# Peptides against a protein of PDB entry 5LHZ, part 1

Every score and structure here is a prediction.

Target 1, 78 residues: chain A of PDB entry 5LHZ
Amino acid sequence: QLLKSVFVKNVGWATQLTSGAVWVQFNDGSQLVVQAGVSSISYTSPNGQTTRYGENEKLPDYIKQKLQCLSSILLMFS
Structure headers, positions and changes below count from the first letter of each chain, unless a header shows other numbers.
Peptide ipSAE is a variant of ipSAE made for these designs: the mean of its two directions, with the distance scale d0 fixed at 1.0 Angstrom where the peptide's residues are scored. Compare it only between designs on the same protein; published cut-offs may not carry over.
The geometry check fails a fold that doesn't show the stated peptide or that is severely misdrawn somewhere.

## One batch from the design tools (peptide; aimed at target 1 E55)

Design b1_p8_1 (made by RFdiffusion4)
Pose (drawn by RFdiffusion4):
Structure b1_p8_1 (pose): chain A 78 residues (1-78), chain P 8 residues (1-8)
Amino acid sequence: as target 1 above (78 residues)
Amino acid sequence: HLSKFLSQ
């Protein structure tokens, strides 16, 4: 289920799954899950609360920030 | 789908 986990200083851990998903554990206690075939993203706050967002929803600013950092992580993997 | 999220 898990592939190689990569540590990114000042950000946290990024991990790719066998399902084609990416799970990021940020240093602020939050988590983000995305999958290539799924039209939703999963965010978990530092307090353990999980919220799923759809592609057509206006996302909160901090979700977008974490998605940008994730985009940069995926970019560095090439 | 992912590209749409990363563009926001």
Fold by OpenDDE base, seed 2:
Structure b1_p8_1 (fold): chain B 78 residues (1-78), chain A 8 residues (1-8)
Amino acid sequence: as target 1 above (78 residues)
Amino acid sequence: HLSKFLSQ
């Protein structure tokens, strides 16, 4: 379930889930799900393909860029 | 870095 959603200018929408995860829906149609204490992140491309990345995996640059703005978002939720 | 988000 959803707890709280916030609009993030030039990014999209970020939602805190009851699970503790943060779900970001970006303007380009992609999505990220990140949760503290979990060793992986979930990325969904605009075409709906979902990939899970572990903490030791090399991330594509476009995902790294999205994670950069996520740092500010996470600060808002905690 | 990813650890910034995944660390408890």
Scores: peptide ipSAE 0.098, ipTM 0.748, DockQ to the pose 0.198
OpenDDE base, seeds 1, 3, 4, 5: peptide ipSAE 0.092, 0.078, 0.076, 0.084; ipTM 0.747, 0.740, 0.739, 0.744

Design b1_p8_1_s1 (made by RFdiffusion4, then SolubleMPNN; from b1_p8_1 with H1S)
Fold by OpenDDE base, seed 4:
Structure b1_p8_1_s1 (fold): chain B 78 residues (1-78), chain A 8 residues (1-8)
Amino acid sequence: as target 1 above (78 residues)
Amino acid sequence: SLSKFLSQ
């Protein structure tokens, strides 16, 4: 269930879920789902393929780049 | 680790 959504210029939309997770829908069609207290993130590529990455797992640079704006997004919900 | 990206 959705709590609230915010538009993020040059990024996309970010939605806070009742679960505590944040769902980011990027302009390029990719998606991220992240949640504090959960040791993994979910990335969905533009073609719809979903991959989960663990806490100590090596991340592709393109995912790291998307996570870099996450801190600012999370601050919008704080 | 992922903690550097999660600021909650």
Scores: peptide ipSAE 0.159, ipTM 0.778, DockQ to the pose 0.345
OpenDDE base, seeds 1, 2, 3, 5: peptide ipSAE 0.155, 0.142, 0.151, 0.159; ipTM 0.776, 0.766, 0.768, 0.771

Design b1_p8_1_s2 (made by RFdiffusion4, then SolubleMPNN; from b1_p8_1 with H1S S3E)
Fold by OpenDDE base, seed 3:
Structure b1_p8_1_s2 (fold): chain B 78 residues (1-78), chain A 8 residues (1-8)
Amino acid sequence: as target 1 above (78 residues)
Amino acid sequence: SLEKFLSQ
């Protein structure tokens, strides 16, 4: 369930879920779900394929870039 | 942790 959604200029929409997770829907059609206390993240590509990454995996650069954006987004929910 | 991901 959705708790709070914010529009992020030049990024997309970010939504905090009742679970505590943050769900970002990027303008390119990709999605990222992250949650404090969870050792994995979920990335969904624009074509709808979802991949979970562990915290010790080296992430693709395009995901790292989105995570950098997420740092700023998280401040919006703090 | 989320911090680990954000620090990559």
Scores: peptide ipSAE 0.554, ipTM 0.897, DockQ to the pose 0.938
OpenDDE base, seeds 1, 2, 4, 5: peptide ipSAE 0.548, 0.553, 0.549, 0.551; ipTM 0.896, 0.897, 0.896, 0.896

Design b1_p8_1_s3 (made by RFdiffusion4, then SolubleMPNN; from b1_p8_1 with H1S L2I)
Fold by OpenDDE base, seed 3:
Structure b1_p8_1_s3 (fold): chain B 78 residues (1-78), chain A 8 residues (1-8)
Amino acid sequence: as target 1 above (78 residues)
Amino acid sequence: SISKFLSQ
């Protein structure tokens, strides 16, 4: 279930879920689901392919770039 | 690591 959605300029939309996860829908059609205390993230490409990455895995740069705005997004829900 | 991007 959704709790709150916020528009993030030049990024997309971020939604806090009742689970505590944050679901980011980027302008390019990709999606990211992250949650504090969970050692993995879920990335969905614009074509709908979903990949889950663990904490110690090497991430593609395009995912790292999306994660770089995450701290600011998370503060919007604190 | 992923945790470095999380502020919670």
Scores: peptide ipSAE 0.283, ipTM 0.822, DockQ to the pose 0.341
OpenDDE base, seeds 1, 2, 4, 5: peptide ipSAE 0.280, 0.280, 0.281, 0.281; ipTM 0.819, 0.819, 0.820, 0.819

Design b1_p8_2 (made by RFdiffusion4)
Pose (drawn by RFdiffusion4):
Structure b1_p8_2 (pose): chain A 78 residues (1-78), chain P 8 residues (1-8)
Amino acid sequence: as target 1 above (78 residues)
Amino acid sequence: SKLDKFLS
């Protein structure tokens, strides 16, 4: 289920799954899961609360920041 | 490109 986990200083951990998903554990206690075939993203707050967002929803600013950092992480993997 | 759907 898990592939190599990569540490990114000042950000946190990024991990790729066998399902084609990416799970990021940020240093602020939040988590983000995305999948290539799924039209939704999963965010977990530091307090353990999970919220799923769809592609057509306006996302909160901090979700977009974490998505941007994730985009940079995926970019560095090439 | 997939993340751009959320970043737009």
Fold by OpenDDE base, seed 4:
Structure b1_p8_2 (fold): chain B 78 residues (1-78), chain A 8 residues (1-8)
Amino acid sequence: as target 1 above (78 residues)
Amino acid sequence: SKLDKFLS
């Protein structure tokens, strides 16, 4: 279930889930689901393909770039 | 965790 959604300028939308996860829907059609204390992240490409990355897996640069705005997004929910 | 470096 969804708790709260916020619009993030030049990024897209971010939503807090009841699970504690944050769901980011980017303007390019991609998505990320992340959660503090969870060792994996979920990325969905614009074509709908979902990939889960574990704690020890290397992230592609394009995903790292998207995660750069995560800290500022989380502040919007505090 | 994996996200820690993006949260600091």
Scores: peptide ipSAE 0.418, ipTM 0.855, DockQ to the pose 0.309
OpenDDE base, seeds 1, 2, 3, 5: peptide ipSAE 0.416, 0.414, 0.412, 0.412; ipTM 0.853, 0.853, 0.851, 0.852

Design b1_p8_2_s1 (made by RFdiffusion4, then SolubleMPNN; from b1_p8_2, 3 letters changed)
Fold by OpenDDE base, seed 1:
Structure b1_p8_2_s1 (fold): chain B 78 residues (1-78), chain A 8 residues (1-8)
Amino acid sequence: as target 1 above (78 residues)
Amino acid sequence: SWLDRFLK
């Protein structure tokens, strides 16, 4: 379930889930799911393909770019 | 790690 959703200018929407995860829906149709204390993230491309990345994996640049705004988003929910 | 850089 959803707890809170916030609009993020030039990014999209970020939603805090009851699980503690943060679900970001980007303007390009991609999505990220991240959660504090969990050592992995989930990325869904605009075509619907989902990939999970662990903490020791190297991320594609397009994922890194999207993660750069996450620190600010997470602060909004703290 | 990227976790430290982006999420911590």
Scores: peptide ipSAE 0.398, ipTM 0.863, DockQ to the pose 0.290
OpenDDE base, seeds 2, 3, 4, 5: peptide ipSAE 0.398, 0.391, 0.396, 0.391; ipTM 0.863, 0.862, 0.863, 0.860

Design b1_p8_2_s2 (made by RFdiffusion4, then SolubleMPNN; from b1_p8_2, 3 letters changed)
Fold by OpenDDE base, seed 1:
Structure b1_p8_2_s2 (fold): chain B 78 residues (1-78), chain A 8 residues (1-8)
Amino acid sequence: as target 1 above (78 residues)
Amino acid sequence: SWLSRFLS
């Protein structure tokens, strides 16, 4: 269930879910799901492949860069 | 957490 969706310039769309998760749909077709209190994130590549990463795992730079957008995104939901 | 890691 969706609570709120916001447009993020040069990023895509970010949606706050009733679960507390934030779902980001990037312009490149990739997706990211992040939730506080959950030890993993979910990344879906443009080809539809989904991978879950734990908090202590080394992330590919392209995913790390997308996660760095979260600070700006969360401000839009406050 | 993931959020603290990338928000702060």
Scores: peptide ipSAE 0.295, ipTM 0.811, DockQ to the pose 0.340
OpenDDE base, seeds 2, 3, 4, 5: peptide ipSAE 0.292, 0.294, 0.280, 0.288; ipTM 0.811, 0.811, 0.806, 0.810

## One batch from the design tools (peptide; aimed at target 1 Q35 L59 L70)

Design b1_p9_1 (made by RFdiffusion4)
Pose (drawn by RFdiffusion4):
Structure b1_p9_1 (pose): chain A 78 residues (1-78), chain P 9 residues (1-9)
Amino acid sequence: as target 1 above (78 residues)
Amino acid sequence: MLSKVQSFL
């Protein structure tokens, strides 16, 4: 289920799964899961609360920031 | 995956 986990200083951990998903554990206690075939993203706050967002929803600013950092992480993997 | 993530931005 898990592939190689990569540490990114000042950000956290990024991990690729066998399902084609990416799970990011940020240093602020939050988590983000995305998948290539799924039209939703999963965010978990530092307090353990999970919220799923759809592609057509306006996302909160901090979700977008984490998505931007994730985009940079995926870019560095090339 | 990169393009998919950017679609949410």
Fold by OpenDDE base, seed 5:
Structure b1_p9_1 (fold): chain B 78 residues (1-78), chain A 9 residues (1-9)
Amino acid sequence: as target 1 above (78 residues)
Amino acid sequence: MLSKVQSFL
């Protein structure tokens, strides 16, 4: 279930889930899910491919950019 | 959650 969703200009939508996850739907069609208590993050590309990344894994630059964006969002709503 | 996200960067 959704707790609340926030529209972020030039980024997309960020949603808090009752599960403790944060779900970001980016304008480019990609998605990012970060879940409390889970040691990996989930990224879904615009073509629908989903990949999980571990904390110590080398991330593609475009993933880092999404995470930096998410970090800014979380900081904004902290 | 912020700290968690930052740990991936």
Scores: peptide ipSAE 0.588, ipTM 0.912, DockQ to the pose 0.810
OpenDDE base, seeds 1, 2, 3, 4: peptide ipSAE 0.585, 0.584, 0.587, 0.587; ipTM 0.911, 0.911, 0.911, 0.911

Design b1_p9_1_s1 (made by RFdiffusion4, then SolubleMPNN; from b1_p9_1 with M1L K4H)
Fold by OpenDDE base, seed 3:
Structure b1_p9_1_s1 (fold): chain B 78 residues (1-78), chain A 9 residues (1-9)
Amino acid sequence: as target 1 above (78 residues)
Amino acid sequence: LLSHVQSFL
């Protein structure tokens, strides 16, 4: 269930879920889901493939960039 | 949550 959705210019949509997760739908068609207490993040590529990454895993740069973007977005939910 | 996200970086 959705709690709050915000439009982020040049990024996409960021949604806070009742689960405690934050779901970002990027303009490039990719998606990112992060949730406190969950030791992995979920990334869905534009082609629809979903991959989970652990907190001790070295991330591809393009995912790091999106996480950095998400960090900035989280300030809007504070 | 911010700290959690940053832990992946």
Scores: peptide ipSAE 0.677, ipTM 0.928, DockQ to the pose 0.786
OpenDDE base, seeds 1, 2, 4, 5: peptide ipSAE 0.677, 0.677, 0.677, 0.677; ipTM 0.928, 0.928, 0.928, 0.929

Design b1_p9_1_s2 (made by RFdiffusion4, then SolubleMPNN; from b1_p9_1, 3 letters changed; failed a check: near_copy:native)
Amino acid sequence: LLEHVQSFL

Design b1_p9_1_s3 (made by RFdiffusion4, then SolubleMPNN; from b1_p9_1 with M1L S3D)
Fold by OpenDDE base, seed 3:
Structure b1_p9_1_s3 (fold): chain B 78 residues (1-78), chain A 9 residues (1-9)
Amino acid sequence: as target 1 above (78 residues)
Amino acid sequence: LLDKVQSFL
């Protein structure tokens, strides 16, 4: 279930889920899901491929950029 | 979740 969604200009939509996750749908068609109690993050590319990354993995720069954006969004939610 | 996200960076 969705708790609330916010439109972020030049980014996309950020949604809080009742599951404890935050779901970001970026304008480029990619998605990030970060879930409380889960040790990995989920990235879905514009082509629909989903990959999970662990905390100790070296992330591609394009994912780091989106995580930095998500960090800023989370600050807004606090 | 903020601390979690930042730990991935």
Scores: peptide ipSAE 0.676, ipTM 0.930, DockQ to the pose 0.875
OpenDDE base, seeds 1, 2, 4, 5: peptide ipSAE 0.675, 0.674, 0.674, 0.674; ipTM 0.930, 0.930, 0.930, 0.929

Design b1_p9_1_s4 (made by RFdiffusion4, then SolubleMPNN; from b1_p9_1 with M1L S3E; failed a check: near_copy:native)
Amino acid sequence: LLEKVQSFL

Design b1_p9_2 (made by RFdiffusion4)
Pose (drawn by RFdiffusion4):
Structure b1_p9_2 (pose): chain A 78 residues (1-78), chain P 9 residues (1-9)
Amino acid sequence: as target 1 above (78 residues)
Amino acid sequence: LRSKVQSFL
């Protein structure tokens, strides 16, 4: 289920799964899961609360920030 | 996958 986990200083951990998903554990206690075939993203706050967002929803600013950092992480993997 | 992530931005 898990592939190689990569440490990114000042950001946190990024892990790719066998399902084609990416799970990011940020240093602020939050988590983000995305999948290539799924039209939703999963965010978990530092307090353990999980919220799923759809592609057509206006996302909160901090979700977009984490998505941007994730985009940079995926870019550096090439 | 990166292009999919950017679609949320």
Fold by OpenDDE base, seed 3:
Structure b1_p9_2 (fold): chain B 78 residues (1-78), chain A 9 residues (1-9)
Amino acid sequence: as target 1 above (78 residues)
Amino acid sequence: LRSKVQSFL
């Protein structure tokens, strides 16, 4: 279930879920889900392939960039 | 959540 969706210029849409997750749908067609209480993040590439990453894994730079973007978005939700 | 996100970086 969705709580709140925010349009982010030059990024896409960011949505808070009732689960405690934040879901970002990027303009490039990729998606990122980060959820409280879950030790992994979910990334979906534009081709629809989904990968989960743990806290101790080395992330691809393009995902790091999106996470940094998400960090900025989270400031807007506070 | 921000601290969680940051922990992945």
Scores: peptide ipSAE 0.667, ipTM 0.928, DockQ to the pose 0.858
OpenDDE base, seeds 1, 2, 4, 5: peptide ipSAE 0.666, 0.666, 0.664, 0.666; ipTM 0.928, 0.928, 0.928, 0.928

Design b1_p9_2_s1 (made by RFdiffusion4, then SolubleMPNN; from b1_p9_2, 3 letters changed)
Fold by OpenDDE base, seed 2:
Structure b1_p9_2_s1 (fold): chain B 78 residues (1-78), chain A 9 residues (1-9)
Amino acid sequence: as target 1 above (78 residues)
Amino acid sequence: LLDKVKSFL
C-alpha cells in the first residue's frame, strides 16, 4: 500500500509505502526500493531485471548516482 | 533511511 507519493522534477516519483519502504520510480524506467531493517537495496533496470545489493558490495556508478539522488530526496523529507 | 542509503555510497 502507498502512503504518499511526491513528484520530483527531472527525477520521477518517490513513494513511501506502508511497509516502511521508499520506492523511487525514475524517468528512465528504473526503480529503487530501500527499506529500514533490510540489509539490501533493490534496483530494477528499465528492462525489468531486479537485482539486490548488500551494503558491502561494489555498486555500479549508475546505481550510485541514483542513490545519491535518493539521498537528496530523503534529506528534503526529513 | 537516510543513513542506510548513505552507507551504500
Scores: peptide ipSAE 0.680, ipTM 0.930, DockQ to the pose 0.912
OpenDDE base, seeds 1, 3, 4, 5: peptide ipSAE 0.675, 0.677, 0.679, 0.678; ipTM 0.929, 0.929, 0.930, 0.930

Design b1_p9_2_s2 (made by RFdiffusion4, then SolubleMPNN; from b1_p9_2 with R2L S3E; failed a check: near_copy:native)
Amino acid sequence: LLEKVQSFL

Design b1_p9_2_s3 (made by RFdiffusion4, then SolubleMPNN; from b1_p9_2 with R2L)
Fold by OpenDDE base, seed 5:
Structure b1_p9_2_s3 (fold): chain B 78 residues (1-78), chain A 9 residues (1-9)
Amino acid sequence: as target 1 above (78 residues)
Amino acid sequence: LLSKVQSFL
């Protein structure tokens, strides 16, 4: 279930889920899901491919950019 | 979650 959704200009939509996850739907069609208590993050590319990344994994720059964006979004939910 | 996200960077 959804708790709260916010529109972020030039980024997309960010939603808090009752599960403790935050789900970001970016304007480029990609998605990020970060969940409390889970050691990995989920990224879905615009073509629909989903990949999970671990904390110690080397991330593609475009993923890092989206995570940096997500960190700023989380400040809006705090 | 903020701390978690930052740990991935």
Scores: peptide ipSAE 0.677, ipTM 0.930, DockQ to the pose 0.813
OpenDDE base, seeds 1, 2, 3, 4: peptide ipSAE 0.676, 0.674, 0.676, 0.675; ipTM 0.929, 0.929, 0.930, 0.929

Design b1_p9_2_s4 (made by RFdiffusion4, then SolubleMPNN; from b1_p9_2 with R2L S3D)
Fold by OpenDDE base, seed 3:
Structure b1_p9_2_s4 (fold): chain B 78 residues (1-78), chain A 9 residues (1-9)
Amino acid sequence: as target 1 above (78 residues)
Amino acid sequence: LLDKVQSFL
């Protein structure tokens, strides 16, 4: 279930889920899901491929950029 | 979740 969604200009939509996750749908068609109690993050590319990354993995720069954006969004939610 | 996200960076 969705708790609330916010439109972020030049980014996309950020949604809080009742599951404890935050779901970001970026304008480029990619998605990030970060879930409380889960040790990995989920990235879905514009082509629909989903990959999970662990905390100790070296992330591609394009994912780091989106995580930095998500960090800023989370600050807004606090 | 903020601390979690930042730990991935």
Scores: peptide ipSAE 0.676, ipTM 0.930, DockQ to the pose 0.896
OpenDDE base, seeds 1, 2, 4, 5: peptide ipSAE 0.675, 0.674, 0.674, 0.674; ipTM 0.930, 0.930, 0.930, 0.929

## One batch from the design tools (peptide; aimed at target 1 Q35 K58 L59 L70)

Design b1_p10_1 (made by RFdiffusion4)
Pose (drawn by RFdiffusion4):
Structure b1_p10_1 (pose): chain A 78 residues (1-78), chain P 10 residues (1-10)
Amino acid sequence: as target 1 above (78 residues)
Amino acid sequence: SKLQSFINAS
């Protein structure tokens, strides 16, 4: 289920799953899961609360920041 | 590209 986990200083951990998903554990206690075939993203706050967002929803600013950092992580993997 | 679709959604 898990592939190699990569540490990114000042950000946190990024991990790729066998399902084609990416799970990021940020240093602020939040988590983000995305999948290539799924039209939703999963965010978990530092307090353990999970919220799923759809592609057509206006996302909160901090979700977008984390998605940008994730984009940069995926970019560095090439 | 897919992440940009989430980021740019209004």
Fold by OpenDDE base, seed 1:
Structure b1_p10_1 (fold): chain B 78 residues (1-78), chain A 10 residues (1-10)
Amino acid sequence: as target 1 above (78 residues)
Amino acid sequence: SKLQSFINAS
């Protein structure tokens, strides 16, 4: 279930879920799901492929870039 | 937060 959705200019939409997760839908069709207290993140590519990454795992640069956007989004929900 | 630390370390 959705708690709050915010429009993020030049990024997409960010939604806080009742689970505590934050779901970001990027303009390029990709998605990120992150949650405090969970040691992994979920990335879905535009083609629908979903991959989970652990906190000690090396991430592709395109994921890192999206996570940097997410850091700013998280401040809005704090 | 732990999540922020995750992001910063990535």
Scores: peptide ipSAE 0.285, ipTM 0.816, DockQ to the pose 0.399
OpenDDE base, seeds 2, 3, 4, 5: peptide ipSAE 0.284, 0.282, 0.282, 0.282; ipTM 0.816, 0.814, 0.816, 0.816

Design b1_p10_1_s1 (made by RFdiffusion4, then SolubleMPNN; from b1_p10_1, 3 letters changed)
Fold by OpenDDE base, seed 2:
Structure b1_p10_1_s1 (fold): chain B 78 residues (1-78), chain A 10 residues (1-10)
Amino acid sequence: as target 1 above (78 residues)
Amino acid sequence: SKLDRFINAE
């Protein structure tokens, strides 16, 4: 379930879920689901493929780029 | 936090 959604210019939409997770829907059709206290993130590519990454895994650069704006986004839900 | 380890500051 959704609690709050915010529009992020040149990024997409970020939604706080009742679970505590934050769901980011990017303009390119990709998605990220992140949650404090969880040592993994979920990335869904525009083609619908979902991959879960642990904190000790090497992330692709395109995912690192998407994570760069998350710190600012998360402040909006704190 | 654990999440902070994934996230880069703008």
Scores: peptide ipSAE 0.227, ipTM 0.782, DockQ to the pose 0.266
OpenDDE base, seeds 1, 3, 4, 5: peptide ipSAE 0.226, 0.211, 0.208, 0.208; ipTM 0.782, 0.776, 0.779, 0.774

Design b1_p10_1_s2 (made by RFdiffusion4, then SolubleMPNN; from b1_p10_1 with S5R S10E)
Fold by OpenDDE base, seed 2:
Structure b1_p10_1_s2 (fold): chain B 78 residues (1-78), chain A 10 residues (1-10)
Amino acid sequence: as target 1 above (78 residues)
Amino acid sequence: SKLQRFINAE
C-alpha cells in the first residue's frame, strides 16, 4: 500500500510504501524498489523483466545511474 | 543509512 508519492523532474515518480520500501517509476518505464535494512534491490526493465541485485555484486551502468538519482530521492523520505 | 551505503558502494 502507498503512503506518499512525489514527482521528480526528469526522473519519474517515487512512492513510499507502507512496507518501508521506496518504489521509483522512471520515465523510461523501468522501476526500482529499495528498502533500508534489505541487502538487495529490485530492478524491473521496461519489458517487464525483474532482477534482484545484492549489495556486493556488479551493477550495470544504467542501473548505477538510476541509483545515483535515487540517493537524492531517499533523502526526501528519511 | 545502510541503503545509502549500498547505493554508494559501486
Scores: peptide ipSAE 0.224, ipTM 0.786, DockQ to the pose 0.424
OpenDDE base, seeds 1, 3, 4, 5: peptide ipSAE 0.220, 0.220, 0.203, 0.219; ipTM 0.783, 0.785, 0.771, 0.785

Design b1_p10_1_s3 (made by RFdiffusion4, then SolubleMPNN; from b1_p10_1 with S5K S10E)
Fold by OpenDDE base, seed 4:
Structure b1_p10_1_s3 (fold): chain B 78 residues (1-78), chain A 10 residues (1-10)
Amino acid sequence: as target 1 above (78 residues)
Amino acid sequence: SKLQKFINAE
């Protein structure tokens, strides 16, 4: 379930889930689901393909770029 | 943290 959603200018929407996860819906139609204490992240491409990445895997640059704004997003829920 | 590892992946 959803706890709180915030609009992030030039990024999209970020939603904190009751699970503790943060769900980011980007303007390009992609999505990220991240959660503290979890060893993986979930990325969904605009075409709906979902991929899980472990913390030691090499991430595509486009995912790394999306993670850059995650710190500031997380502060919005702290 | 595990999440911080992703944030600092680059």
Scores: peptide ipSAE 0.326, ipTM 0.836, DockQ to the pose 0.455
OpenDDE base, seeds 1, 2, 3, 5: peptide ipSAE 0.323, 0.324, 0.326, 0.321; ipTM 0.832, 0.834, 0.833, 0.833

Design b1_p10_1_s4 (made by RFdiffusion4, then SolubleMPNN; from b1_p10_1, 3 letters changed)
Fold by OpenDDE base, seed 4:
Parts: structure tokens; sequence; C-alpha cells
Structure b1_p10_1_s4 (fold): chain B 78 residues (1-78), chain A 10 residues (1-10)
């Protein structure tokens, strides 16, 4: 279930879920799901392919960029 | 932070 959605200019939407997860829908059609207490993150590419990455796993640069973007957004609301 | 750990992981 959805709690709150925030529109982010030139990025997309960031949504807080009742589960405690944050769901980001980027303008390019990709998606990220990040949740505290879970040792992995979920990335969905624009073509719909979903991949989970562990916290010790090296990420592709394009995903790192999206996570950094999310980090900056969350800091603004913390 | 949690997100930064993912970003910095290698």
Amino acid sequence: as target 1 above (78 residues)
Amino acid sequence: SRLQRFINAE
C-alpha cells in the first residue's frame, strides 16, 4: 500500500510504502525499490527486467547515479 | 548511510 508520493522535477516520483520501502519511478521508465532492514535493493529497467543487488555487490554506474539521486531526495525530507 | 553503502560497494 502507498503512504505518500512526492513528485521530483526532472526525476520522477518517489513513494513511501506502508512496508517501509521507498519506490522510485524514474522518468526514463526505470524503477528502484529500497527498504530498510533488507540487505538488497531492486532495480527494474525500462524493459521490465527486474534485478536484485546485495549491499556488498558492485552496482552499474547508472544505478549508482539513481541511488545517489534518491539519497539526495531523502535527505531533503529528513 | 544505507544508500551510500550500496553506492560505495565494490
Scores: peptide ipSAE 0.530, ipTM 0.896, DockQ to the pose 0.933
OpenDDE base, seeds 1, 2, 3, 5: peptide ipSAE 0.529, 0.528, 0.527, 0.526; ipTM 0.895, 0.896, 0.895, 0.895; seed 5 fails the geometry check

Design b1_p10_2 (made by RFdiffusion4)
Pose (drawn by RFdiffusion4):
Structure b1_p10_2 (pose): chain A 78 residues (1-78), chain P 10 residues (1-10)
Amino acid sequence: as target 1 above (78 residues)
Amino acid sequence: DKALMESVRA
């Protein structure tokens, strides 16, 4: 289920799953899960609360920031 | 926002 986990200083951990998903554990206690075939993203706050967002929803600013950092992480993997 | 999510999935 898990592949190699990569540590990115000043950001946190990024992990690729066998399902094709990416799970990021940020240093602020939040988590983000995305998947290539799924039209939704999963965000978990530091307090353990989980919220799923769809592609057609206006996302909160901090979700977008974390998605940007994730985009940079995926970019560095090439 | 949608374009960002699509970019991440790609």
Fold by OpenDDE base, seed 3:
Structure b1_p10_2 (fold): chain B 78 residues (1-78), chain A 10 residues (1-10)
Amino acid sequence: as target 1 above (78 residues)
Amino acid sequence: DKALMESVRA
């Protein structure tokens, strides 16, 4: 269930879920879901493939870039 | 990449 959505220019949409997760839908068709208390993140590629990444594994650069973007968005919400 | 992941889940 959706709680709040914000439009982010040149990025996409960022949505807070009632679960506590933050869901980002990027303009390139990819998606990220992150949640406090969960040691992994969920990334969905534009082709619809979903992958979970743990906190101790090496992330692809494109994932790190999107996480950095999300970090900036969350900072604006603080 | 733990620090980055922790920052977005903080």
Scores: peptide ipSAE 0.478, ipTM 0.883, DockQ to the pose 0.953
OpenDDE base, seeds 1, 2, 4, 5: peptide ipSAE 0.474, 0.473, 0.475, 0.478; ipTM 0.881, 0.882, 0.882, 0.883

Design b1_p10_2_s1 (made by RFdiffusion4, then SolubleMPNN; from b1_p10_2, 5 letters changed)
Fold by OpenDDE base, seed 2:
Structure b1_p10_2_s1 (fold): chain B 78 residues (1-78), chain A 10 residues (1-10)
Amino acid sequence: as target 1 above (78 residues)
Amino acid sequence: DKELIQQVRS
């Protein structure tokens, strides 16, 4: 369930979920679900394929790039 | 940013 959504310039929309996770919907149609203190993230590509990455699993560069704004976004929902 | 990624995944 959704608590709050904010527009992030040149990124997309970020929504805080009741679980504490943040759901980012990027302009390119991809999505990330992350939560501070949780050792996994989920990425959904524009074609709808979802991949869950564990704590020690290597992330593709394109996902690393999308994570760059997350620190600021997470602070907004703290 | 490795530190940011580690923070999220820690």
Scores: peptide ipSAE 0.131, ipTM 0.713, DockQ to the pose 0.320
OpenDDE base, seeds 1, 3, 4, 5: peptide ipSAE 0.121, 0.120, 0.118, 0.128; ipTM 0.708, 0.707, 0.698, 0.710

